# Peptides against a protein of PDB entry 4CIC, part 75

Target 1, 148 residues: chain A of PDB entry 4CIC
Amino acid sequence: KVSTKGHYGVQAMFDLAQHFGEGPVSLKSIAERQGLSEPYLEQLIAVLRKAGLVKSVRGAQGGYILAREPRDIKVGDIIRVLEGPIAPVESVSQDDPEHSLKFDFSVTKSVWEKVKKSIEEVLDSITLADMLKDAEEAQMAQGYMYYI
Target 2, 147 residues: chain B of PDB entry 4CIC
Amino acid sequence: KVSTKGHYGVQAMFDLAQHFGEGPVSLKSIAERQGLSEPYLEQLIAVLRKAGLVKSVRGAQGGYILAREPRDIKVGDIIRVLEGPIAPVESVSQDDPEHSLKFDFSVTKSVWEKVKKSIEEVLDSITLADMLKDAEEAQMAQGYMYY

## One batch from the design tools (peptide; aimed at target 2 K1 E83)

Design b2_p29_6 (made by RFdiffusion4)
Pose (drawn by RFdiffusion4):
Structure b2_p29_6 (pose): chain A 133 residues (1-84, 100-148), chain B 132 residues (1-84, 100-147), chain P 29 residues (1-29)
Amino acid sequence: KVSTKGHYGVQAMFDLAQHFGEGPVSLKSIAERQGLSEPYLEQLIAVLRKAGLVKSVRGAQGGYILAREPRDIKVGDIIRVLEGSLKFDFSVTKSVWEKVKKSIEEVLDSITLADMLKDAEEAQMAQGYMYYI
Amino acid sequence: KVSTKGHYGVQAMFDLAQHFGEGPVSLKSIAERQGLSEPYLEQLIAVLRKAGLVKSVRGAQGGYILAREPRDIKVGDIIRVLEGSLKFDFSVTKSVWEKVKKSIEEVLDSITLADMLKDAEEAQMAQGYMYY
Amino acid sequence: DEEHFYLNGITDHEEGDEEHFYLNGITDH
């Protein structure tokens, strides 16, 4: 199961990546395109801003823009920002979970916002029918 | 975060794998060795039994034993048993999660209870210091 | 649900959390 925070955090950062070249966009516009609750987004952006992943701009078309290029933002970076008598007995079971954790970390560090932008272009495109192979 | 069910389900199955050659063990003994609540374990075993992963034996010193050899039980098998208008708009974000899901499935399908037994031996051993 | 092992933030759920994507049983709390 994917947490609300992870899903919305990545959705919002991806929406900003899709508007990076065009410039700042309002939070309201992000919430509208992504189907997110504005209060929740406001709180989410606040953390991403403190983390240096987004920045506010004071323009007419003020609003928010990525603080780093999409190619320099791994999905794992976003997730890492949002996340927060004695004896030793080794647990093989816990070692299995560690392997699961490592593999997730590997996948999320292997994908950048730029990679997501490229995938978005390829997957939601249109073309003449003869070109589908 | 790993659910209580996944953690206890795998712990209990691994305890049974550690006792597979010796024979049946009681649920109380599993709960004691693994630090598990007996009521929760009983409910857990009931599902595992229905799925053919464990079997009860009447015996005298009877109890429970794996229903398949450890080498034929993937950790992913255990997890799968315990788990249970309109328009289209592709979500690249959801495709990322699908990739995460695939990698977890791959890790859990690559490890059997036999692999865990081998790892348990190697990691929890003792030997002359010169062999480290 | 009890804490046994921490994977990462995508599996770190809060009160009132909503369903967006299902991974597998180990993340099903």

Design b2_p29_6_s1 (made by RFdiffusion4, then SolubleMPNN; from b2_p29_6, 8 letters changed)
Fold by OpenDDE base, seed 2:
Structure b2_p29_6_s1 (fold): chain B 148 residues (1-148), chain C 147 residues (1-147), chain A 29 residues (1-29)
Amino acid sequence: as target 1 above (148 residues)
Amino acid sequence: as target 2 above (147 residues)
Amino acid sequence: DEEHFHLGGITDHEPGDKEHFHLSGLTDL
C-alpha cells in the first residue's frame, strides 16, 4: 500500500511544485486544493520539512516552498521520507510472530528484491518536474479537446 | 503489501514446482518444509486450486500438484489469484471516506500506474521454472563452496 | 519500527470487494 501518507505527500509536493517560483504557499491553500485536512497536511509537511524537501517561510506571505527545484526531487525521495524504505512484502513477522518466516528461501526473497528494485527504479525515474510536464501536456490535450 | 497470502502462496507453489513430476505432494509435507501451518496452507491451496493453478489428486498417494508446468505459471499469476489485481496505492476511499480522493489528479494517478505496470512486468517475467533454475544455481554455488 | 513503503490497491472505481494486491515492507533481514 502506498500509504495514504505517501499518496497525499506526493500530492502536496506536486502542489508545491506547481507553485514553485511563485513564493510561499499556505498549508490552508494546499489543503483546499488537494482536498486534504489541514491537520493531516501539517503532519505530512512536518516530515517533509524535517527531511529537507520543504522549507517553511515566515512572515505575512509565509508558508511552504520546495527546498529544491522540482527536477531535483524524485517521487522516490518523497516516498522514502514518508514511508521509509520501499519494501514489496510485509515483514510477516509482525502479524504472526509464531508463523515468522522461518524459511525465507533465498529464491522467494530474490523475487521480492526484483520487485523492490523495479519500484525503486520507477519512483527514482520520476521527478516533480516530470509530473509538471505531464500535467501541462494533459492540460494542453484537454484544451485542444474543447477547441474542436 | 505482498500479503502474507501472496508470500506463502509463492512459497507453496514453489514447493510444488520443486516436486513437479514426482507425483502428488501432501499439504502436511509442504507445511513442514515451508514452515506453514497446515490450516493456513489449506486455505491458500483452496484458492490456488479454485484458480486452476493447483490440482488435487485423490488416493493413498493423494495430495496436490501444479496444474500447469512450472514454466507456464508466472509469479504474477499466483499473486493475482491470492491478492487480486496488483495495485500500488491503497484505495484511500476505504479508510477516510470523508477524505475520499476527490482530486485524484491524473498526474498523481499516472505515477502509481507506472509503478503498477513495473510490478506487473517484473512478476509476469518470473516463472516457477525461473525460480527452480535460480534455486539450482544457488545450490550449485553452495556446493562449490563446500568442495 | 522501520516504516516501510507499502504499495496497496489502486482501486479502479468498480464498487465490488476486489481484494487488491498490496505490496508491504520487505524488511531487509
Scores: peptide ipSAE 0.022, ipTM 0.774, DockQ to the pose 0.125; fails the geometry check
OpenDDE base, seeds 1, 3, 4, 5: peptide ipSAE 0.022, 0.021, 0.021, 0.020; ipTM 0.770, 0.767, 0.774, 0.773; seeds 1, 3, 4, 5 fail the geometry check

Design b2_p29_6_s2 (made by RFdiffusion4, then SolubleMPNN; from b2_p29_6, 8 letters changed)
Fold by OpenDDE base, seed 5:
Structure b2_p29_6_s2 (fold): chain B 148 residues (1-148), chain C 147 residues (1-147), chain A 29 residues (1-29)
Amino acid sequence: as target 1 above (148 residues)
Amino acid sequence: as target 2 above (147 residues)
Amino acid sequence: DEEHFHLGGITDYEPGDKEHFELSGLTDH
């Protein structure tokens, strides 16, 4: 499973994408729309800002904006920033010698590497722009169901 | 990451696949070859047996065998038996209302569903027979580097 | 600090809960 951190990070970035070009968005407004605590969101945004995915704007109408266009931010970029490299197997802590995966069986490792690659390919194939488009299509489909 | 349970379960099933047709394999021998504790392996094998992926053979040369041919056992089958349905997002326990993913945003959910589908497709595309073939190819490649 | 994409913990499946395969992150640093 994607961690709660990764999930909420993608939600927060998607909220910023929906407001791209409208100016700075307050953390409070993102938190309210996404159902997040403001302190938790502040921690996520701090990491995303340090990675150069988000910019802070200071002032009375200060807040945050995407640092790049939605098309130039992959979901994979967000996840790697928040969670680090995508990895399919729990690293058995090297420190417990009894549970050391002593047999790094090349064959079983290759299965997990295939899973890793597949996840990376999916997450790197989806941009915030793709997510915006999917949201628009979903809204149109709902609108048509109310008029029929 | 695949859990330790899923990882070791696949290793144990692969060991049984390597011995498929040779008769029953003891838990001790699997544990020794795979670097597992015998008690831990016994728990894994019990689950796999209950799911019908492994059979127990009783007697002096008793042990375990694959219940099906290696080609008829997908890695995805092993993982689903040991770990349940493949899920890409941590289920926020429904009981903590503060961390409830209240906004099941259809769009973000669709991203994780795409990840899930991709993982399922990969794990369902790999059989124990494919893993056996990969092992043989790797051994041949090592043999050629020594000559 | 090698941040690892945790495909969420396979929580110790209590007998009876919907077993979910959770991918925890291998970050190759």
Scores: peptide ipSAE 0.021, ipTM 0.778, DockQ to the pose 0.151; fails the geometry check
OpenDDE base, seeds 1, 2, 3, 4: peptide ipSAE 0.020, 0.018, 0.019, 0.020; ipTM 0.772, 0.781, 0.769, 0.778; seeds 1, 2, 3, 4 fail the geometry check

Design b2_p29_6_s3 (made by RFdiffusion4, then SolubleMPNN; from b2_p29_6, 10 letters changed)
Fold by OpenDDE base, seed 1:
Structure b2_p29_6_s3 (fold): chain B 148 residues (1-148), chain C 147 residues (1-147), chain A 29 residues (1-29)
Amino acid sequence: as target 1 above (148 residues)
Amino acid sequence: as target 2 above (147 residues)
Amino acid sequence: DKEFFHLSGLTDYEEGDKEHFHLSGLTDH
C-alpha cells in the first residue's frame, strides 16, 4: 500500500498546483476534492509548510499556496519531506532479532542501492508541472472519447 | 530497512550461486556464512523451493542447489517469490480508515506506477551471475589494495 | 522508524499484506 502520507501529500500538493496563481486554497476545499479528512490534511500541510513547499496566507480568503512554481517542486521533494530520505538498506531482521546480524554483504547491498537510486531518479524526474500536463492530456483524451 | 525476507532470500540464493556446480549445500553452512538463523533460512528455502528456484537433494551429502543456472535467476524473480509482486499502489490510509477513500486519482497513481516499473526494471536486470561477477571484481579490487 | 522512505517489500514495515512487495515509503505498512 503506497504510504498514505506520501500518496496524500502528493495529492494535496497537486491540488495546490492546479490552483497555482488563483490565490490561497482552503484546507477544507482540498480535503473535499481529494477525499481526505481535514485534520489529516492539516498535519500533512504543517510538515510541507515547515519544509518550505507550501505557504500559509492569512485573512478571510486565507489558506495555502505552493511556495514555488509547480515546475520547481519535484515529487521526490514531497516524498523526502513526508517520509524522509529513501532509507539506506538497513537490514533489520524483525523475524529474528537475535540473528539480525547486519551482514553488510557488499554485493547484496549494491542491489538495494541500485533500487534506491532508480526510485530517486524517477521521483526527481517528475514535477508538479509534469503532473499538471498529464492531467490535461488525460482530460483531453476523455473529452475526445465522449465525442466519438 | 530492506525486507529481511527479500534481503536474506537474495543472500541465500547468492550463496547457492557461489557453490553452483559444486553439489548440494547444507542449510547450516549457508546460515553460518550468511549470518542467518537456520530456522529462518529453512522457511525462506521452503518458499524458494516451492517456486522452483531451489532444488532439494536427499542423502548424506544432501542439501540445496539452484534449480537453474545463476544467469537464469533474476533478483526480481527471488523478490517476487518471497515478497509477492510489487504491489499496485493500494492507498490504505492507516491513519484515517474512515477517510481511506481509495481516491484512485489517475495522475497520482501514474507516479507510483512509474516507480513500480523502475524497480521491476532494476530487479529484473540483475541476475545471480551479475552478482557473482560483482563479487569477483570486488575481491580483485581488495586483493590489489593489499599489494 | 518512520524517518525514511522505505521500500517495504524492500523494507520491514508492519503487518500489511505480506503477499506483495510493497514500497513502504511508497506504501503504508
Scores: peptide ipSAE 0.025, ipTM 0.787, DockQ to the pose 0.196; fails the geometry check
OpenDDE base, seeds 2, 3, 4, 5: peptide ipSAE 0.023, 0.022, 0.025, 0.021; ipTM 0.790, 0.784, 0.788, 0.787; seeds 2, 3, 4, 5 fail the geometry check

Design b2_p29_6_s4 (made by RFdiffusion4, then SolubleMPNN; from b2_p29_6, 10 letters changed)
Fold by OpenDDE base, seed 3:
Structure b2_p29_6_s4 (fold): chain B 148 residues (1-148), chain C 147 residues (1-147), chain A 29 residues (1-29)
Amino acid sequence: as target 1 above (148 residues)
Amino acid sequence: as target 2 above (147 residues)
Amino acid sequence: DKDYFNLSGITDHEEGDKEFFHLSGITDL
């Protein structure tokens, strides 16, 4: 699963990446910029902190920072922390044992495994540094459109 | 979305591919082989028929056949027919307008678009003929493990 | 129909998290 949790988690981590090297960012400021509720963001940040992707800084100017450089954090790392393994949800057989996929047809399973692998490869190929670069390129492209 | 509907649709289409050239297959026989209820399979086949992926043959030995050769049917074609467009990002904004992802942050959207594209590319790279070949290779590999 | 691979729907889960992308599939998890 990639839920809204995964999506907002990537946004929050990207916000921290944009401020990397500037010092601690308050949850309030992230919530305001990303259009998130502060309580919801607190839950996300707690999980991300426990996973060692973010650090809390204490003090009057306290807040959060990335625990690693943006280039050392993959989108796949964020998603795995928030959503768990990018697996085809195995659960279809558990929730309805009478309609359990009796024929786990090895060939159809292999199709979904190929899809899974492809998703993992994409998410593991994108770092927060790549996202920063894409954002800079988009801002430059917008800047050029206003001068023409 | 790929639901159980998509999964069972791929299984039913693969069953029809395994019998391609042998004539019409009854829904009952597909349901029995694939562990599906016949009424559920009737709904799937009705959608697949309307999309032109299967044909109904009338008569005492009537049933269903693939409308095209197995090589001309992608897994992606089956999924698009049963689940609609593989559109990850668009439906999130429609179902909850109050919690619509207000900041559809263009950069985060691009990540999900890359994931979408990757899924589409995989599903469009696999035909029913590829699945038939994989099944034959698996059967041969099992046959060699027993000798 | 059980969601197998839900790229589409914020399904309201009880905890308020909406499912954005659910690869719900064949096996028992």
Scores: peptide ipSAE 0.032, ipTM 0.812, DockQ to the pose 0.260; fails the geometry check
OpenDDE base, seeds 1, 2, 4, 5: peptide ipSAE 0.030, 0.027, 0.029, 0.031; ipTM 0.802, 0.809, 0.799, 0.801; seeds 1, 2, 4, 5 fail the geometry check

Design b2_p29_7 (made by RFdiffusion4)
Pose (drawn by RFdiffusion4):
Structure b2_p29_7 (pose): chain A 133 residues (1-84, 100-148), chain B 132 residues (1-84, 100-147), chain P 29 residues (1-29)
Amino acid sequence: KVSTKGHYGVQAMFDLAQHFGEGPVSLKSIAERQGLSEPYLEQLIAVLRKAGLVKSVRGAQGGYILAREPRDIKVGDIIRVLEGSLKFDFSVTKSVWEKVKKSIEEVLDSITLADMLKDAEEAQMAQGYMYYI
Amino acid sequence: KVSTKGHYGVQAMFDLAQHFGEGPVSLKSIAERQGLSEPYLEQLIAVLRKAGLVKSVRGAQGGYILAREPRDIKVGDIIRVLEGSLKFDFSVTKSVWEKVKKSIEEVLDSITLADMLKDAEEAQMAQGYMYY
Amino acid sequence: VPILSSVPNYDEDAPFVPILSSVPNYDED
């Protein structure tokens, strides 16, 4: 199960990546395109801003823009920002979960916002029908 | 975050794998060795039994035993048993999560209870210090 | 919480669940 925070955090950062070249966009516009609640987005952006992943601009077309290029932002970076008598007995079961954790970390570190931008262009495109192989 | 069910389900199945050659063990003994609540374990075992992963034996010193050999039970099998207008707009974000899901499935399908038994032996051993 | 899931949770009032975690949950309720 993917947490609301992870899904919305990545969705909002991806929306900003899709508008990076064009410049700042309002939070309202992000919420509208992504189907997010504005209050929740406001709180999310506040953390991403403190983390240096987004920045505010004071322009007419003020608003928010990525603080680093999409190629320099791994999906795992976004997730890491949003996340927060005795004896030893080794648990093989826990070692299995550590392997699951490591594999997730590997996948999320292998994908950048730039990779997502590329995939978005390829998957939602249109073309003459003869070119579908 | 790993659910209580996944953690306890795998812990209980692994305890049974550690006792597979010796024979049936009571649910109380599993709960004691693994630090589990007996009521929760009983509910858990009931599902695992219905799925053919464990079997009850009348015996005298009867109890429960794995219904398949450890080498034929993937950790992913255990997890799968315990788990249960319009328009199209592709979500690249959801495709990322699908990739995460695939990698988890791959890891859990690559590990059997037999693999866990081997790892348990290697990691929790003792030997002369010169062999480290 | 299913382990084999890519389905997002949309309940904004639900507790947060870390994605990069191997820590088991021990709350049976």

Design b2_p29_7_s1 (made by RFdiffusion4, then SolubleMPNN; from b2_p29_7, 11 letters changed)
Fold by OpenDDE base, seed 4:
Structure b2_p29_7_s1 (fold): chain B 148 residues (1-148), chain C 147 residues (1-147), chain A 29 residues (1-29)
Amino acid sequence: as target 1 above (148 residues)
Amino acid sequence: as target 2 above (147 residues)
Amino acid sequence: IDILSSEPDLDENAEFVPILSSEPDLDES
């Protein structure tokens, strides 16, 4: 599963994308719109800021903005920052030294590598700009349902 | 991540595929070859048997066999049996009723659905027969490195 | 990213009840 961290991180980044060009967004406003706890969002934003995906703006109208345009931020970039490399299987390797005859069955490993590659390709094919477009299309479709 | 259950389940099923047609394989022998605990393997095999992917054979030469040919068992079938439906994100929905204004942001959900579909397509494209072929090719490649 | 695990890792130490009790064939000699 995508961790709660990855899921909410993508939501928070998408909220910042929706407000891109409008100036800094407060954590409180993001938390309210996305149904996130403000303390949890602070932790996410701190990681995203350190990775250079988000900028902090200081002042009375301070808050956060995307550090790049929505088209220049992939979902894969957000996930890698929050969760690290996509690992389809936990490396069983570290803790039990005695069962070190882990036949790292090259064949089973290759299955998980194919899964990893497929996930990376999907997440790297989706930008925040693509998500904005999908949201706009969905709103238009809902609007048309009210006029029919 | 694929759970330890999914990972070891695929290993156990692959071991049974390597011995397909040779008769029943003991859990002990699978555990030894795959580096699994025998108790852990018993749980995996119980689930796989209940799902009809594995058959138990009784008797002095008893053990387990694949219930189908290796070509008729997808990795996706094994994973679905052991882990259930591939869910890329935990449905945040159940436990906190008060934060029920989970804006099920249709857009973020669509990202995870695309990931799900991609994983399913990969896992459903790989059979135990494909894994057997890959193992044979790898053994041949290693054999050529020793000559 | 644990993409596939929904359930807690099955405790590797879960005591499996051995399903295959090999009943010793009592050789009636």
Scores: peptide ipSAE 0.019, ipTM 0.768, DockQ to the pose 0.057; fails the geometry check
OpenDDE base, seeds 1, 2, 3, 5: peptide ipSAE 0.017, 0.018, 0.017, 0.018; ipTM 0.778, 0.784, 0.775, 0.785; seeds 1, 2, 3, 5 fail the geometry check

Design b2_p29_7_s2 (made by RFdiffusion4, then SolubleMPNN; from b2_p29_7, 12 letters changed)
Fold by OpenDDE base, seed 5:
Structure b2_p29_7_s2 (fold): chain B 148 residues (1-148), chain C 147 residues (1-147), chain A 29 residues (1-29)
Amino acid sequence: as target 1 above (148 residues)
Amino acid sequence: as target 2 above (147 residues)
Amino acid sequence: ISLLSSEPNHDENAPYVPLLSSEPDLDEN
């Protein structure tokens, strides 16, 4: 599953993308809009900041901004920062050389590596800019349903 | 992650595929070859049997066999049986109509649905027969490195 | 543990369950 951390991290980054160019956004406002606890969001933002995806702005109107344009941030970048490398299956220890088990293990590992690669390709194909566009399109579609 | 259940389930099914046509395989022998506990394997096999992917054979030479040919069993079928439908993100409850949260939620949901679809496509593209072939190819490649 | 488990384990200290977390659900009894 996308961890709760990955899911909420993408939500928080998407909120920052929606406000990109408007100046710093407070953690409180992000938490309120995304239905997150402020303490949980603080932890996420700390990781994202350390990775250089988010910048903190100090002052009375301080808060957070995206460190890059929405088009330059992939969902895959967010997930890798929060969750680390998408490890498909933990490396079962290499140690016991003799058993025929190594071969079956290699084949099953290859299946999970294919799954991993596919996930990475999808997540690396989606930017925050793509998400913004999808949001705009969905809002327009809803707007049209109210006028019909 | 592929759950331990999914991972070991695929290993157990692959072991049964390697022995397909040789007759029933004991849980003990599968457990030994796959490095699994026999009690854990019993639970996996019970689920796989109930789903009709595995058959039990009774008798002194009893055990388990694949219920279908290896080519007719996808990795996706095994995972769905063991783990259920690949749910991307639980439906946060529809109930609170008022918050602007719905829209952002919809967009983020669509990302995870794309991921889900991609996983399903990969897992549904791989059969136990494909895994057998990959195993044979890898054995041949290792054999050539010794020459 | 479904590949995409949504259960908000609200346990504050729940270790970072990576997307593909291998932790066996010790569903004991």
Scores: peptide ipSAE 0.021, ipTM 0.777, DockQ to the pose 0.372; fails the geometry check
OpenDDE base, seeds 1, 2, 3, 4: peptide ipSAE 0.020, 0.020, 0.019, 0.020; ipTM 0.768, 0.773, 0.767, 0.754; seeds 1, 2, 3, 4 fail the geometry check

Design b2_p29_7_s3 (made by RFdiffusion4, then SolubleMPNN; from b2_p29_7, 11 letters changed)
Fold by OpenDDE base, seed 2:
Structure b2_p29_7_s3 (fold): chain B 148 residues (1-148), chain C 147 residues (1-147), chain A 29 residues (1-29)
Amino acid sequence: as target 1 above (148 residues)
Amino acid sequence: as target 2 above (147 residues)
Amino acid sequence: IDILSSEPDDDEDAPYVPILSSEPDLDLS
């Protein structure tokens, strides 16, 4: 599962992408648009800011902006910042050295490594710009369905 | 993350695959070989049996066997049985119909659907027979390093 | 943290189960 943190982090970053170039967005406005609690969003934004994906702007029109263009932020970058390295399986503690268990563990581990690689490839193939484009296409499709 | 249940379920099923054709394997022997608690393995095997991936054999040489050949059991089948549908994101309750949040939610949802599809494709591409082959190849490679 | 678990954990206080957490906790929730 993508954690709630990863999920909402991608939503918050996507909201910032939708407003990219319009200036700083308040956490309140993101929270309202994304259906997130403001305190929870503050925690997410703090992590994203520390990782250099988001910048804070001070002042009366202060808030947050993307630190990079939407095309330069992958979903994988957001997830790695919020959740750390993509690990499909918890490493069961390797500590019992003696048992023949090591080999079977190695084969099962390879399955999860394949899953990890696949997830990474997908998440690294999607940028915030791709998400913006998908949103525009979906909005156009909905608009056309009302005119037909 | 694959749950501990999914992980250990795949290990237990792989152990049964390694012994496929040798007859029933006791839960105790699986637990010992896989470093699992026997009570936990009993719970996993109960679910796998109910789903028809494992059969129980009664008697003094009783235990469990794969219900199908290793080539006919995908890792994806095991995971779906133990964890249900592969869901990369917890479905945040869809229930609030009113807010404009639906559209942004739709785009983010599509990301997770792509992740889901990718996981499913990987897990459905790996059979217990593939895992057996990988184990044999790894064992041969280790054996050659000792000579 | 069961990545693949279908049950929406309703609880807001559910410990942040990083799906892709590098810590070896297997929970594919």
Scores: peptide ipSAE 0.015, ipTM 0.770, DockQ to the pose 0.371; fails the geometry check
OpenDDE base, seeds 1, 3, 4, 5: peptide ipSAE 0.009, 0.009, 0.009, 0.009; ipTM 0.763, 0.762, 0.758, 0.768; seeds 1, 3, 4, 5 fail the geometry check

Design b2_p29_7_s4 (made by RFdiffusion4, then SolubleMPNN; from b2_p29_7, 11 letters changed)
Fold by OpenDDE base, seed 1:
Structure b2_p29_7_s4 (fold): chain B 148 residues (1-148), chain C 147 residues (1-147), chain A 29 residues (1-29)
Amino acid sequence: as target 1 above (148 residues)
Amino acid sequence: as target 2 above (147 residues)
Amino acid sequence: IDILSSEPDHDENAEDVPILSSEPDYDES
């Protein structure tokens, strides 16, 4: 599962992508639109800022912007920053030496590595720009359904 | 992450696949080979049996067998039985009605649905027979490295 | 990313990442 942190981080980054080029967005406005608590969003934004995915803009119209264009930010980049490396299986801590005969069944490990690779490929194939396009297409489709 | 339950469930099912056609395997022998506690394995096997992936054989040489051939059991079947539906994101419990303006951003949901589909496709593409073949190939490769 | 675990990862280890005390720019607007 993508953690709540990863999920809400992608939502917050997508909100910033929707406002990209319009200037800085306040955390309050992101929190309101995304249904997040402002304190939780502050923590997410702090991590994303430290990773160089967002920038803080100071001043009376201060707030946050994407540090790169939406096309230059993959969903995989956001997830790796918030959750670390995509691990499909918890590393069963090798620390129990007596159960050292965990045949680290190379075969079962290979299954999980295939899952990992597949997830990474999907998340690295989706940019914030792709998400913006999908949102526009969905809004157009809804707009057409109101005229039928 | 695949839960420990899913991970060990796949290991236990793979052990049964390695012994498929040789008769019933005791839980003790599976636990010893896979480095699992016998009580934990009993719980896993009970779920797998209820789902019809394994059968219990009674008698002095009793134990467990696969209920189907290794080629007819996908890794995805094992995972769905042990963990339920593959969900890439925890369903943020919709139960907080006041934060109902969760714009269930159809777009963010679609990202997670793509991830889900990709995981399902991978897990449904791998059978226990594929795992057996991969193990044999790995053993042959190791055997050739000793010469 | 715990992809298959249905249990809410209580991120108990959400240690208080010290909020780098960048003064909250209270946008008073």
Scores: peptide ipSAE 0.022, ipTM 0.765, DockQ to the pose 0.069; fails the geometry check
OpenDDE base, seeds 2, 3, 4, 5: peptide ipSAE 0.018, 0.018, 0.020, 0.018; ipTM 0.781, 0.770, 0.769, 0.781; seeds 2, 3, 4, 5 fail the geometry check

